# Designs tried in a protein design run: peptides against a protein of PDB entry 5A53. Part 208

Target 1, 230 residues: chain A of PDB entry 5A53
Amino acid sequence: LVENVKQALFIPGQSCNKNLHDIMVDLSALKKPDMKRFNRKNDIHPFEDMSPLEFFSEKNDCSLMVLMTSSKKRKNNMTFIRTFGYKIYDMIELMVADNFKLLSDFKKLTFTVGLKPMFTFQGAAFDTHPVYKQIKSLFLDFFRGESTDLQDVAGLQHVISMTIQGDFQDGEPLPNVLFRVYKLKSYKSDQGGKRLPRIELVEIGPRLDFKIGRIHTPSPDMVTEAHKKP

## One batch from the design tools (peptide; made by RFdiffusion4, then SolubleMPNN)

Design b2_p26_7_s1 (from b2_p26_7, 12 letters changed)
Fold by OpenDDE base, seed 1:
Structure b2_p26_7_s1 (fold): chain B 230 residues (1-230), chain A 26 residues (1-26)
Amino acid sequence: as target 1 above (230 residues)
Amino acid sequence: MEEFLNENIVKSGREEVKKKKEEELK
């Protein structure tokens, strides 16, 4: 079965800086081979005009886009965009906190390109709160795709962990989402004569703390169309 | 927190792997 893996396009905005570029490179490495990156900056303001993103979606055959921008109000901003039929489905701004770590900050580990990560979500709000539901849906759609074959489990090398940083009440600012990437190391531990496979997690990066920004939610009509599996 | 996350991720991963192995054995 040729999995119809969603292609991602990473777009440097006009305000893209070196830090965002480095983050883009590292995050996009997890999407290889199903990723394109623009080398040129593009002047795109998705919450003002979405039409340039729809054009790029169609022209590049990418249903996933990430716009890299930075301003005083929205520092290290990654706007994640999904399209359906090359029309904007949803958007979310995720601002990377200054405490980020790149792949270069971790021990280099060999990994196979194209393996699907396992996801873990920590925080009840990922299943109850509309914003965190969108984040969960987005990241699953972005990196895992629709089908996890059983063969993907035997080849499971990477875990992406997403954690809501703390509890919150209605009307409070939404806590950050902690993005962590781990490599699974399997050790045969002979503990007590039973060879139990010991799995250890080794953080490989990038390490990103996402502050939630602006959100565009899909229209009810687009939700209905997108859930119509052919 | 990192230890708890590691334990939970390892547990979750083991549970997913176990569930999938149980599905292959049917």
Scores: peptide ipSAE 0.028, ipTM 0.507, DockQ to the pose 0.022
Fold by OpenDDE base, seed 2:
Structure b2_p26_7_s1 (fold): chain B 230 residues (1-230), chain A 26 residues (1-26)
Amino acid sequence: as target 1 above (230 residues)
Amino acid sequence: MEEFLNENIVKSGREEVKKKKEEELK
């Protein structure tokens, strides 16, 4: 089953600032060509009224949305939204910490647009904890693109690493998720023996530390419907 | 290759988490 590539819509909220705009540009570059961006700010409060997002999902044929907002309480907030049948499936607030790095902070490397990143998840909670499971699912869904057979390791240009920043116990604040993007660089070792291709990881950005905010979880019925493979 | 990627990414992630913990302790 070739899962159709999910389209993403990036929406500047009314409180979108320059930093969020720059982050939006850089993060959305990884989703090209399957990405749209609004140029205008929209007054959307997804945890108060989801209807505008459902409308935008349908109107733009985008099952993925990212709302860019910033407030004193929720600085540099990226609300990631998924829809199913143009209805809200889930939402999560991921606030970008101030230590972020843009693509301009790294050595510009040429990359082919539309190549899928490989994902790596660091932290057991990505498989066990509901919130981190949602984050894992979201990012896989967001960047997975067209099901290229896993075999095209030759086409692998990028690795997205997501790491839980430290251990936590029940009732403790959820650690940040460290988002890192690496380019695979193959070197032909000219050393005279069996040319083992040396692969190096080069960080290319953006570098984002996500603080977890509010979450909307899907209804059990929507979970069942979304997992029904056609 | 996958093992190499995992090892290097895991290492980089662990080193970064360690550095951040060390920075938070300063």
Scores: peptide ipSAE 0.157, ipTM 0.780, DockQ to the pose 0.015; fails the geometry check
Fold by OpenDDE base, seed 4:
Structure b2_p26_7_s1 (fold): chain B 230 residues (1-230), chain A 26 residues (1-26)
Amino acid sequence: as target 1 above (230 residues)
Amino acid sequence: MEEFLNENIVKSGREEVKKKKEEELK
């Protein structure tokens, strides 16, 4: 089975700043080798006109896109876009809080490019609430790819953790999603003459807190068509 | 292994959420 690994395109918007650029570089490093980045700023407003993104999806053969923009209302905004047949499937704005940490803020560890992360999700809303279900689906689609064989555990290098920051009720603002990346570190522990491998999680970055912004949901027809393709 | 990872990551996530809530209450 040829893993149909989805390609990602990172697009700096016109309002892309240094912080967003640095975040883009670090987050996109986790998607290597299945990632492209534009070097030039593009004036794209996806919630006003989606056609430029559809054009880029087709031209670059990328079903995943991330638009980097920043404004007073939407600071450090990463718009995550998925396409199906090069048409917009869904979009979500995830604004990075100012407390972010880059890869440079963590201890440099050797990383093998192309290994699939394991995901963990903390918060019941990831399975029940439509917005958090979309976020879960998006990040799984973005980083894990389609095929999860049990054999992937032997190649497990890193874990991506996503946590909903607190409880919320209906009508309340949606809590942030805490994005964390850990490397698995194996230690030989000598306990009583038995060398048991001890596994430790080491945070490697980036560390991102995502505030949820605007959302575009797929049409029922597009959902049906996306589920029909094996 | 998955259970151990889940427990440690869930614990780390809960501890971080707790710490942030404690920082927001100060």
Scores: peptide ipSAE 0.086, ipTM 0.734, DockQ to the pose 0.015
Fold by OpenDDE base, seed 5:
Structure b2_p26_7_s1 (fold): chain B 230 residues (1-230), chain A 26 residues (1-26)
Amino acid sequence: as target 1 above (230 residues)
Amino acid sequence: MEEFLNENIVKSGREEVKKKKEEELK
């Protein structure tokens, strides 16, 4: 089944700043061509009223949305939203730490637009903890594009790495998620007649450390409906 | 290929987590 590639809509909130705009540009570049971006700021408060996001989902035919806001309490906040049937499925706030790096901070490497990244997740909590399971699900859903049955490893150019920043216990603040993007560089090693392709990972950006904020989880009924294969 | 990628990425991620923990303790 060729799942239709989910379209993403990037929305500058009223409090969107230059840093968030630059982050939005760089992150959305990884979602091309399956991305739309608003040029105007929109006054949206998704944890107070979700109706404007449902309207934008339907109007733009986008099941993925990212709202860019910044406040004193929630600096560099990226609210990731998923919809099902143009209704809010889930939401998560991911605040970008000040140590972020843009694509311009790395050596520009040519990449083919529309190639799917491989994902790697580091930390047991991605499989066990509800919040990190949601993050894993979200990022896989956001960047996987069309399910090609052929894992054409030959077409793999990018790797997205997500790492939980340390161990934590129940009741402790959730560690940040380290988002890293690498390009696969193949070298023809001519050492000793066996052309073993040496593969190296080169970081290409953006580099983002996500602090976890507020979460909206779907109702059990919406979970059941969203998992019903059409 | 997947194993090689996983090993190198896991190593890089662990080294970065270690470095960040060391920076937060200073």
Scores: peptide ipSAE 0.117, ipTM 0.754, DockQ to the pose 0.015

Design b2_p26_7_s2 (from b2_p26_7, 11 letters changed)
Fold by OpenDDE base, seed 4:
Order: structure tokens, then C-alpha cells, then sequence
Structure b2_p26_7_s2 (fold): chain B 230 residues (1-230), chain A 26 residues (1-26)
């Protein structure tokens, strides 16, 4: 089965700054080879007009898009977009907090391009709350792809961890999502003649704390069509 | 407090990943 790996398009918006560009480069490196990046800024306002994104989805054959914008109200904003049939399925604004770390801030650990990450999700709201369910679904679509076979697990080199930062009640602001990337290191520990494989997790970056912004949810009809497995 | 909670949550995620990979290498 040729896995139809979802392709991602990274788009610098008109307000894209150096920090967002660096974040875009590092985050998109985790999606190689299944990503494209625009080199030019594009004046796109997805919550005002979605048509430019639908056009880019079709023209580039990308069902995943990330728009990089920054304003006083929405600093370091990564708008994640999914399309179905080149139409907007859903969108979410994830604003990167100023405490971010780039790949250059970590010890350079080479990883094999094209290996699928394992995911971990921390926080019950990833399974219960509509917004966090959308975030979980989005990041799984973005980095894991559709099929995991035993070979993918044997080849597992890195882990993406997503954590909800604290508890919240109804009507409270939604806590940030902590995005972390780890490399798995296997060590042979010699304990009493049995070499038990010890696994260590080493953070490799990027480190991103996402503040949740605006959301566009799919129509019920699009949900039904997207869940129809061919 | 928040940093310590964040470290514990990140640590728990690390432990889950370690366990899953140990189970696969056995």
C-alpha cells in the first residue's frame, strides 16, 4: 500500500518575521521530505478569505498548510490549515510563546529523514474537549501520517510530546499546548550479564509552547465526507 | 510550581515512550 502521506505547505504571511521564519524552518524539517516552503511573503488572511489557501492547496497538492503571521494581538501565530478535496476542512491559530527553542539550541543529533515519530499526549482534554481533540487530530495528521506498521515502530527514532499546560474549567482560557521533540537513545546496560536495553529521551527541538487562538471547524457535511474511507 | 508541573508532565510522557519502546524491543 503506497501510503498517501499528506503533504505540507509552509507559507510566510506578510507579517512573517525572522523568529517565525526560523520556527518554520525547524518545524518543517520534521516533515521532510513531505513539505514545501514558499520563499515569498503572501498577504493571506484566512479568517477573512479562505480562497487563497484553497488555491494553494490545489496548486501545490498539499492537504496541510501552515501560515506564519505576527501581529500585536497574535504574536508568532502559526495558522494550521487542513483541506479536504482542496477545500478548507479546519483551521486553528497556534501562537508560539517567546520562550521557544530552535534546533540550534540543542545538541545536534542527526535523525533519519522520513521516519515517523511516535506521539504522546498528556492531558485528558485531548480526548474530551473539542479544541484539544482538533489539535491532537491535526498533529497526528501532520507528522505521523495514516499508517503505522511494525517496521515504523522498529525504526522509531523520535517522539513528539504534546502536553496541555495545567487544568482548566468551563469558561476559562484554554491552557497552552507544550510541543516537545525527543530523540530515542538506546543504551546497552550491562546489569549482571543481561544486557537490558535502556532507552533515554534526549530533547532535540524545536521547543514550542502554543497559545490557542481562533478556530474554524468543518461543516457536518465535510466531516461525513472526510470520514468516508474510500 | 508551573515549571515543576511541566517537568513532571514532560517526564511522564518520556516514561510512557520509554515503556512503549522497551515493550517493542523485548
Amino acid sequence: as target 1 above (230 residues)
Amino acid sequence: DEEFENENIVKSGKEEVKKKKEELLE
Scores: peptide ipSAE 0.029, ipTM 0.586, DockQ to the pose 0.018
Fold by OpenDDE base, seed 3:
Structure b2_p26_7_s2 (fold): chain B 230 residues (1-230), chain A 26 residues (1-26)
Amino acid sequence: as target 1 above (230 residues)
Amino acid sequence: DEEFENENIVKSGKEEVKKKKEELLE
């Protein structure tokens, strides 16, 4: 199937700091070549007025956006936005914890640009809880696209792992999502004359722990329209 | 410690990925 790869736009907000800029650079490198970055700060408050983001979506032909902001209440905040027909579909705030690691903190490994990552999700809530279902859908849509051909499995170089940090009950704060990126290495092990495939995962970064913030959910009408387009 | 729990969770995720990929190469 010819997959329509969604384009991403990374936008520094007015409060974008050095750490957020570095995170933006590293995370956006995983979306190459299907990524644009603004160099100028933009004064955007998506939970107050969505119209600037809809304008940027249309002007740049991007159905994915990431706004980089930081405040005392929402430190290292990445607002992930999806659009449908250049209208806001959904939004989620994911705040990066201070323990983050950049690509420079890991051993530089060569990779082919444009190969789709495999995803793994750890935690039952990714299939049952509305917020974690949205996160799962968002990251699949952001980095993988809709279809995985057998050829993508053969060319598999990268694994993105998303893990819910522990169990939680109703009414408790939602656990963080641990974002990890690995390079897959395949080896042949000779054990007793049988060549067994051995796979090793090497972390390549970035390493991000996401605290969940504010969420905008799509209208029922937009959900229905998005499901009608194959 | 929260760091130790995080390392164990991440390790479990790696093992699951490894298993799934081994099953795809068999």
Scores: peptide ipSAE 0.059, ipTM 0.686, DockQ to the pose 0.017
Fold by OpenDDE base, seed 2:
Structure b2_p26_7_s2 (fold): chain B 230 residues (1-230), chain A 26 residues (1-26)
Amino acid sequence: as target 1 above (230 residues)
Amino acid sequence: DEEFENENIVKSGKEEVKKKKEELLE
């Protein structure tokens, strides 16, 4: 099966700063080779007018977009956009907390470009709460695409862990999503003459804590159309 | 306190990943 790997476009907004640029570089490195980046800032306000994003989706053949903006109200904001048929499917603002770590903050480990990460999701809300379901769907779609072959599991070099930061009740602010990336190291431990495969996880970065912002949800019609494609 | 909780959550996530990968390598 030819996996339809979704292409991602990273767009620096007009308010994109150095920190967001560095985060963009590091996060987009995990999406190589299926990633484009604009070098120029673009004045895009997706919650005011989505038309420029639809145009960029079509022009670049990218069904995934990430808009990098920063303001006093929405510092280090990564707006994740998905399109279907070059029309906006959904959007979510994920603001990176100031405690972020870049790939340069970790021990540089070589990774093979194009290997899909395994995902782990921690928190029941990823399966129950609409917003966290959207986040789960988005990140799976962003990094795994539509199919996961057994070969992807065999070739598994890295894991993306997404954790909801604590419990919450209805009406409370949604907890942050902790984004962590680990490299799998397999060691043959000789324990008692049986070589048991020991797996160690080494954090490789980036380390991002996402505060949830504004959300655009797909229309019921677009949901139905998106699920009809195999 | 929050950093320590985050480290524990991250550790638990690491153990779950290890377990899943061990199950896949068997």
Scores: peptide ipSAE 0.113, ipTM 0.717, DockQ to the pose 0.018
Fold by OpenDDE base, seed 1:
Structure b2_p26_7_s2 (fold): chain B 230 residues (1-230), chain A 26 residues (1-26)
Amino acid sequence: as target 1 above (230 residues)
Amino acid sequence: DEEFENENIVKSGKEEVKKKKEELLE
């Protein structure tokens, strides 16, 4: 089974800064080998004109894109884009808070490239609220793909945890999504003469707190077409 | 303290991951 692993394209926007570049490098490392990065800045405004992104999707054969931009209103903004048939399916702005940590801020642990992460989602809204459902769908699609084989579980080295930062009511600002990456360490603990498997989670980075920005939802027609492809 | 709340939430997430991984290893 050739897993049709979705390829990701990381695009520095015209306003991409050093921090966003570093975040891009670290986040894209989790998508290796199934990622491309542009070295050149591109002047793309996805909520004004989506055509350049559709062009890049087709030209690079990438159904996932991340645009890195920063402004006074949208600091450290990562626009996540999905395409279907090289047409924009959905988009979401996720602004990285200033408290971010890079891989260099953690104890460097070796990990095997190309292993799929396990995901955990904390917060009921990931299953109920349309925006958080989109985020859940996006990140699963971005890093894990559709299939989880038993081999993926056996090879499981890292976990991506996504947590909604607190409760919220209808009409309130959407809480941030806390993105955390952990390496799994398996130990045999001797507890009372029984060797129990002990699993420890060690944060490896990056650490990103995502503020939710603008969203583009797919048209009903595109939803229907996307669900028809197995 | 937002940092403390974040640590608790992250800790809860780690415990859930640990539990799920333990269930997969059993």
Scores: peptide ipSAE 0.142, ipTM 0.733, DockQ to the pose 0.018

Design b2_p26_7_s3 (from b2_p26_7, 14 letters changed)
Fold by OpenDDE base, seed 4:
Structure b2_p26_7_s3 (fold): chain B 230 residues (1-230), chain A 26 residues (1-26)
Amino acid sequence: as target 1 above (230 residues)
Amino acid sequence: QEEFDNENIVKSGKEEVKEKLKKLLE
């Protein structure tokens, strides 16, 4: 089964700043080799006109896009876009909080490019709440793809953890999603003839706290088409 | 305070991940 690895395109918007650029570089490094980055700023407003993104999706053969913009209202905004048949499927704004850390803020650890990370989701809302379900689906599509093979476990080097910042009630603002990346270290401990593996998770970055912004949900027709297994 | 709280939340989640991984690698 040729895993149809989804390609990602990172697009700096007109308001892309140095911080967003650095975040883009570090986050996109986790998507190598299945990633493209534009070097030029593009004037794109996806919630006003989606047509430029559909054009870029088709032209670059990318079903994943990330638009980097920043404004007073939406500081350090990463708009994550998925396409189906080069048409917009869904979009979500995830604004990076100012407390972010880059890869350079952590101990440099060598990692193998192209290994799929294991994902962990902490918070019941990832399975029940429509917005967090979309976030979960998005990040799985973005970094892991659809299939987890047992072979992926044997080669597991990275863990991506996504945690909902806290509990919330209906009508309250949605808590941030805490994004963390770890390198897995496994040690064979010989304790009493039972080899209990000692596991350590070392944070490698980037560290991102995502504030949830605007969302575009797919039409029921697009959902039906996207779930049709070829 | 918020950053401290967030790192505590993350730490708790990290321990849960470790336990899941231990079970998987056993």
Scores: peptide ipSAE 0.319, ipTM 0.860, DockQ to the pose 0.017
Fold by OpenDDE base, seed 1:
Structure b2_p26_7_s3 (fold): chain B 230 residues (1-230), chain A 26 residues (1-26)
Amino acid sequence: as target 1 above (230 residues)
Amino acid sequence: QEEFDNENIVKSGKEEVKEKLKKLLE
C-alpha cells in the first residue's frame, strides 16, 4: 500500500521573521521527508485572496501548506491550509506565543526520520467543539495521515501531545492549544511480578502554545467531495 | 504565572498519556 502521504509546503510570508523561520524549521523537521520549504518570502494574504495558495498547492503538489506571517495583531502566526483538488478546503490561524522553545532548547536526541508520531489530545472540546475538532483533524492529517498500522506502534518513537489550556464556556475566548513533542522511552520493568512496561516521555521540542485566530471552514460541497475520495 | 500554569496542565496531560501508552503496550 503506497501510503499517500500528504506533502506539506512551508511558506514564509512577507512579514516572516527569524523566530518564525526557526519555528518553521523545527516544526517542518517533524514532517520530513514529506515537506518542502520556500526560501523566498511571498506576499500572501490567505483571508483576502486564496488564489496564490491554490496556485502553490497545484504547482508543488502539496495538499498541506503553512504560511508564516507576523503582525502587531497576529504575532508569530502560522496559517495552516489544507487543499482538496488544489482548492482550499480549510484554513486556521495558530499564533505561537512568545514562550516557545526550539529544538535547540532541549537535549538533542537521535530520532528516525519518517516515523509517524502518535497523537494525544487532552480536552473534551477536541471531540465536541467545531474549532478544536478542526485542529485535531488538521494535525492528524498533517503529521500522521490516515493509516495507523501496527507497524506504527512497533516503531513508535514520538508522541505529539495537544492540550487545551483550560476550560471555557460558550462565548468565551477559545483557550490556547499546548503543543508538545516527546520521545518515547520504554523500559521493561518488573513491578510487583507483572512485566509492566515503564514508559518515559522526554520532551524534545518544539514547544508551542497556539492561540487560535481566524478560521475558514470548508463549504458543504467541498466536505462532500473530500469524503468521497478514499 | 501563565507559563507555570500551562506546564502544570501539560504535566497532568502527560501522565494521562503515559497511562494510555501503558495500556497500548501491554
Scores: peptide ipSAE 0.306, ipTM 0.857, DockQ to the pose 0.017
Fold by OpenDDE base, seed 5:
Structure b2_p26_7_s3 (fold): chain B 230 residues (1-230), chain A 26 residues (1-26)
Amino acid sequence: as target 1 above (230 residues)
Amino acid sequence: QEEFDNENIVKSGKEEVKEKLKKLLE
């Protein structure tokens, strides 16, 4: 099964700043080679008019898009968009908090380009709450595609951890999602028994805390179509 | 304070990740 690796398009919006550009570069590096970036700013307002994004999806054959915008109300905003049949499936705004760290802030560890990261999700809401379910689905779709093959474990070099910042109740603001990237280090235990290799996780960046913004959910019809296996 | 709290949460999550990984690599 040739996993149809979904292609991602990173789009700087008109309000894209240096910080967002740097974040875009670092995050998109994790999606190589299945990533395109626009070099020019585009004036796109996805919650007002989605048609430009559908056009870009089709023209670039990308079912994943990330729009980089910043305003006083929505600082360091990454709008993640998925398309199905080049039509908008869902969208979510994830605003990066100011405490972000870039790859340059960590020890440069060499990683093999094209290896699929392992994802881990911490927080019950990733399995129960609609918004966090969408985030989980989005990031799995964005970086791994649909299938975690057992073969991916043998080549496992990177772990992406997503943690909900805390507990929350209904009607409260949704806690941030803490995004962390680790390199997996396996050490042979010197003690001659069949001891499981010692595993260490070394943070490599970027470090991003996502504040959840606006969401567009797919129509029931699109959900049904997207789940129709050919 | 918030950064400290976030790093503590992340640390706890990291240990959970290690345990999950150990089970998968067994």
Scores: peptide ipSAE 0.296, ipTM 0.850, DockQ to the pose 0.017
Fold by OpenDDE base, seed 2:
Structure b2_p26_7_s3 (fold): chain B 230 residues (1-230), chain A 26 residues (1-26)
Amino acid sequence: as target 1 above (230 residues)
Amino acid sequence: QEEFDNENIVKSGKEEVKEKLKKLLE
């Protein structure tokens, strides 16, 4: 099965700042070669009018989009958008906390372009809570595409870890999602008996703590249509 | 304080990831 690798479009909004630009560059580097970036700012307000995003999706043949905006209320906001048939499927605002680290803050390690990262999700809510389920689905869709073959394990160089920041109860604000990227280092342990490979995870960045913002959920009809395509 | 707590959470998760990876690479 030829995995349809989804293409991503990164869009600077009108309020995009240097920090967001740097974050965009670093995050989008993980999506290479299946990524496009606009160099110009675009005045897009996806929760007011989605039509410009649908237009960009179709024009650029990108089913994934990330809009970079910043305001006092929504600082360092990355709106992740998915389309199906160039129509908006879902959207989620993920605001990057000020404690972010860029790739330049870590030891530069060479990585092979086009290798799919392994994802790890920490927190039961990723499987049970609708918002975190959407986040999980989004990031898996964004970086892996639909099928992970066992061959992806043999070529595994990167691990993306997403952790829910602590426990929460119903009615409480949703905890942040801690986004971390590691390079996998495997060492042949020459230690005697069972050659268990020694595994080290080296953080390579970016380091992003995502505050959850506004969400647009797909219509039931679109969910049904999206699941019908193998 | 919050950053320290977050890195502790991440560190704990990292060890779990290593264990899962060891099992997958066995």
Scores: peptide ipSAE 0.310, ipTM 0.857, DockQ to the pose 0.017

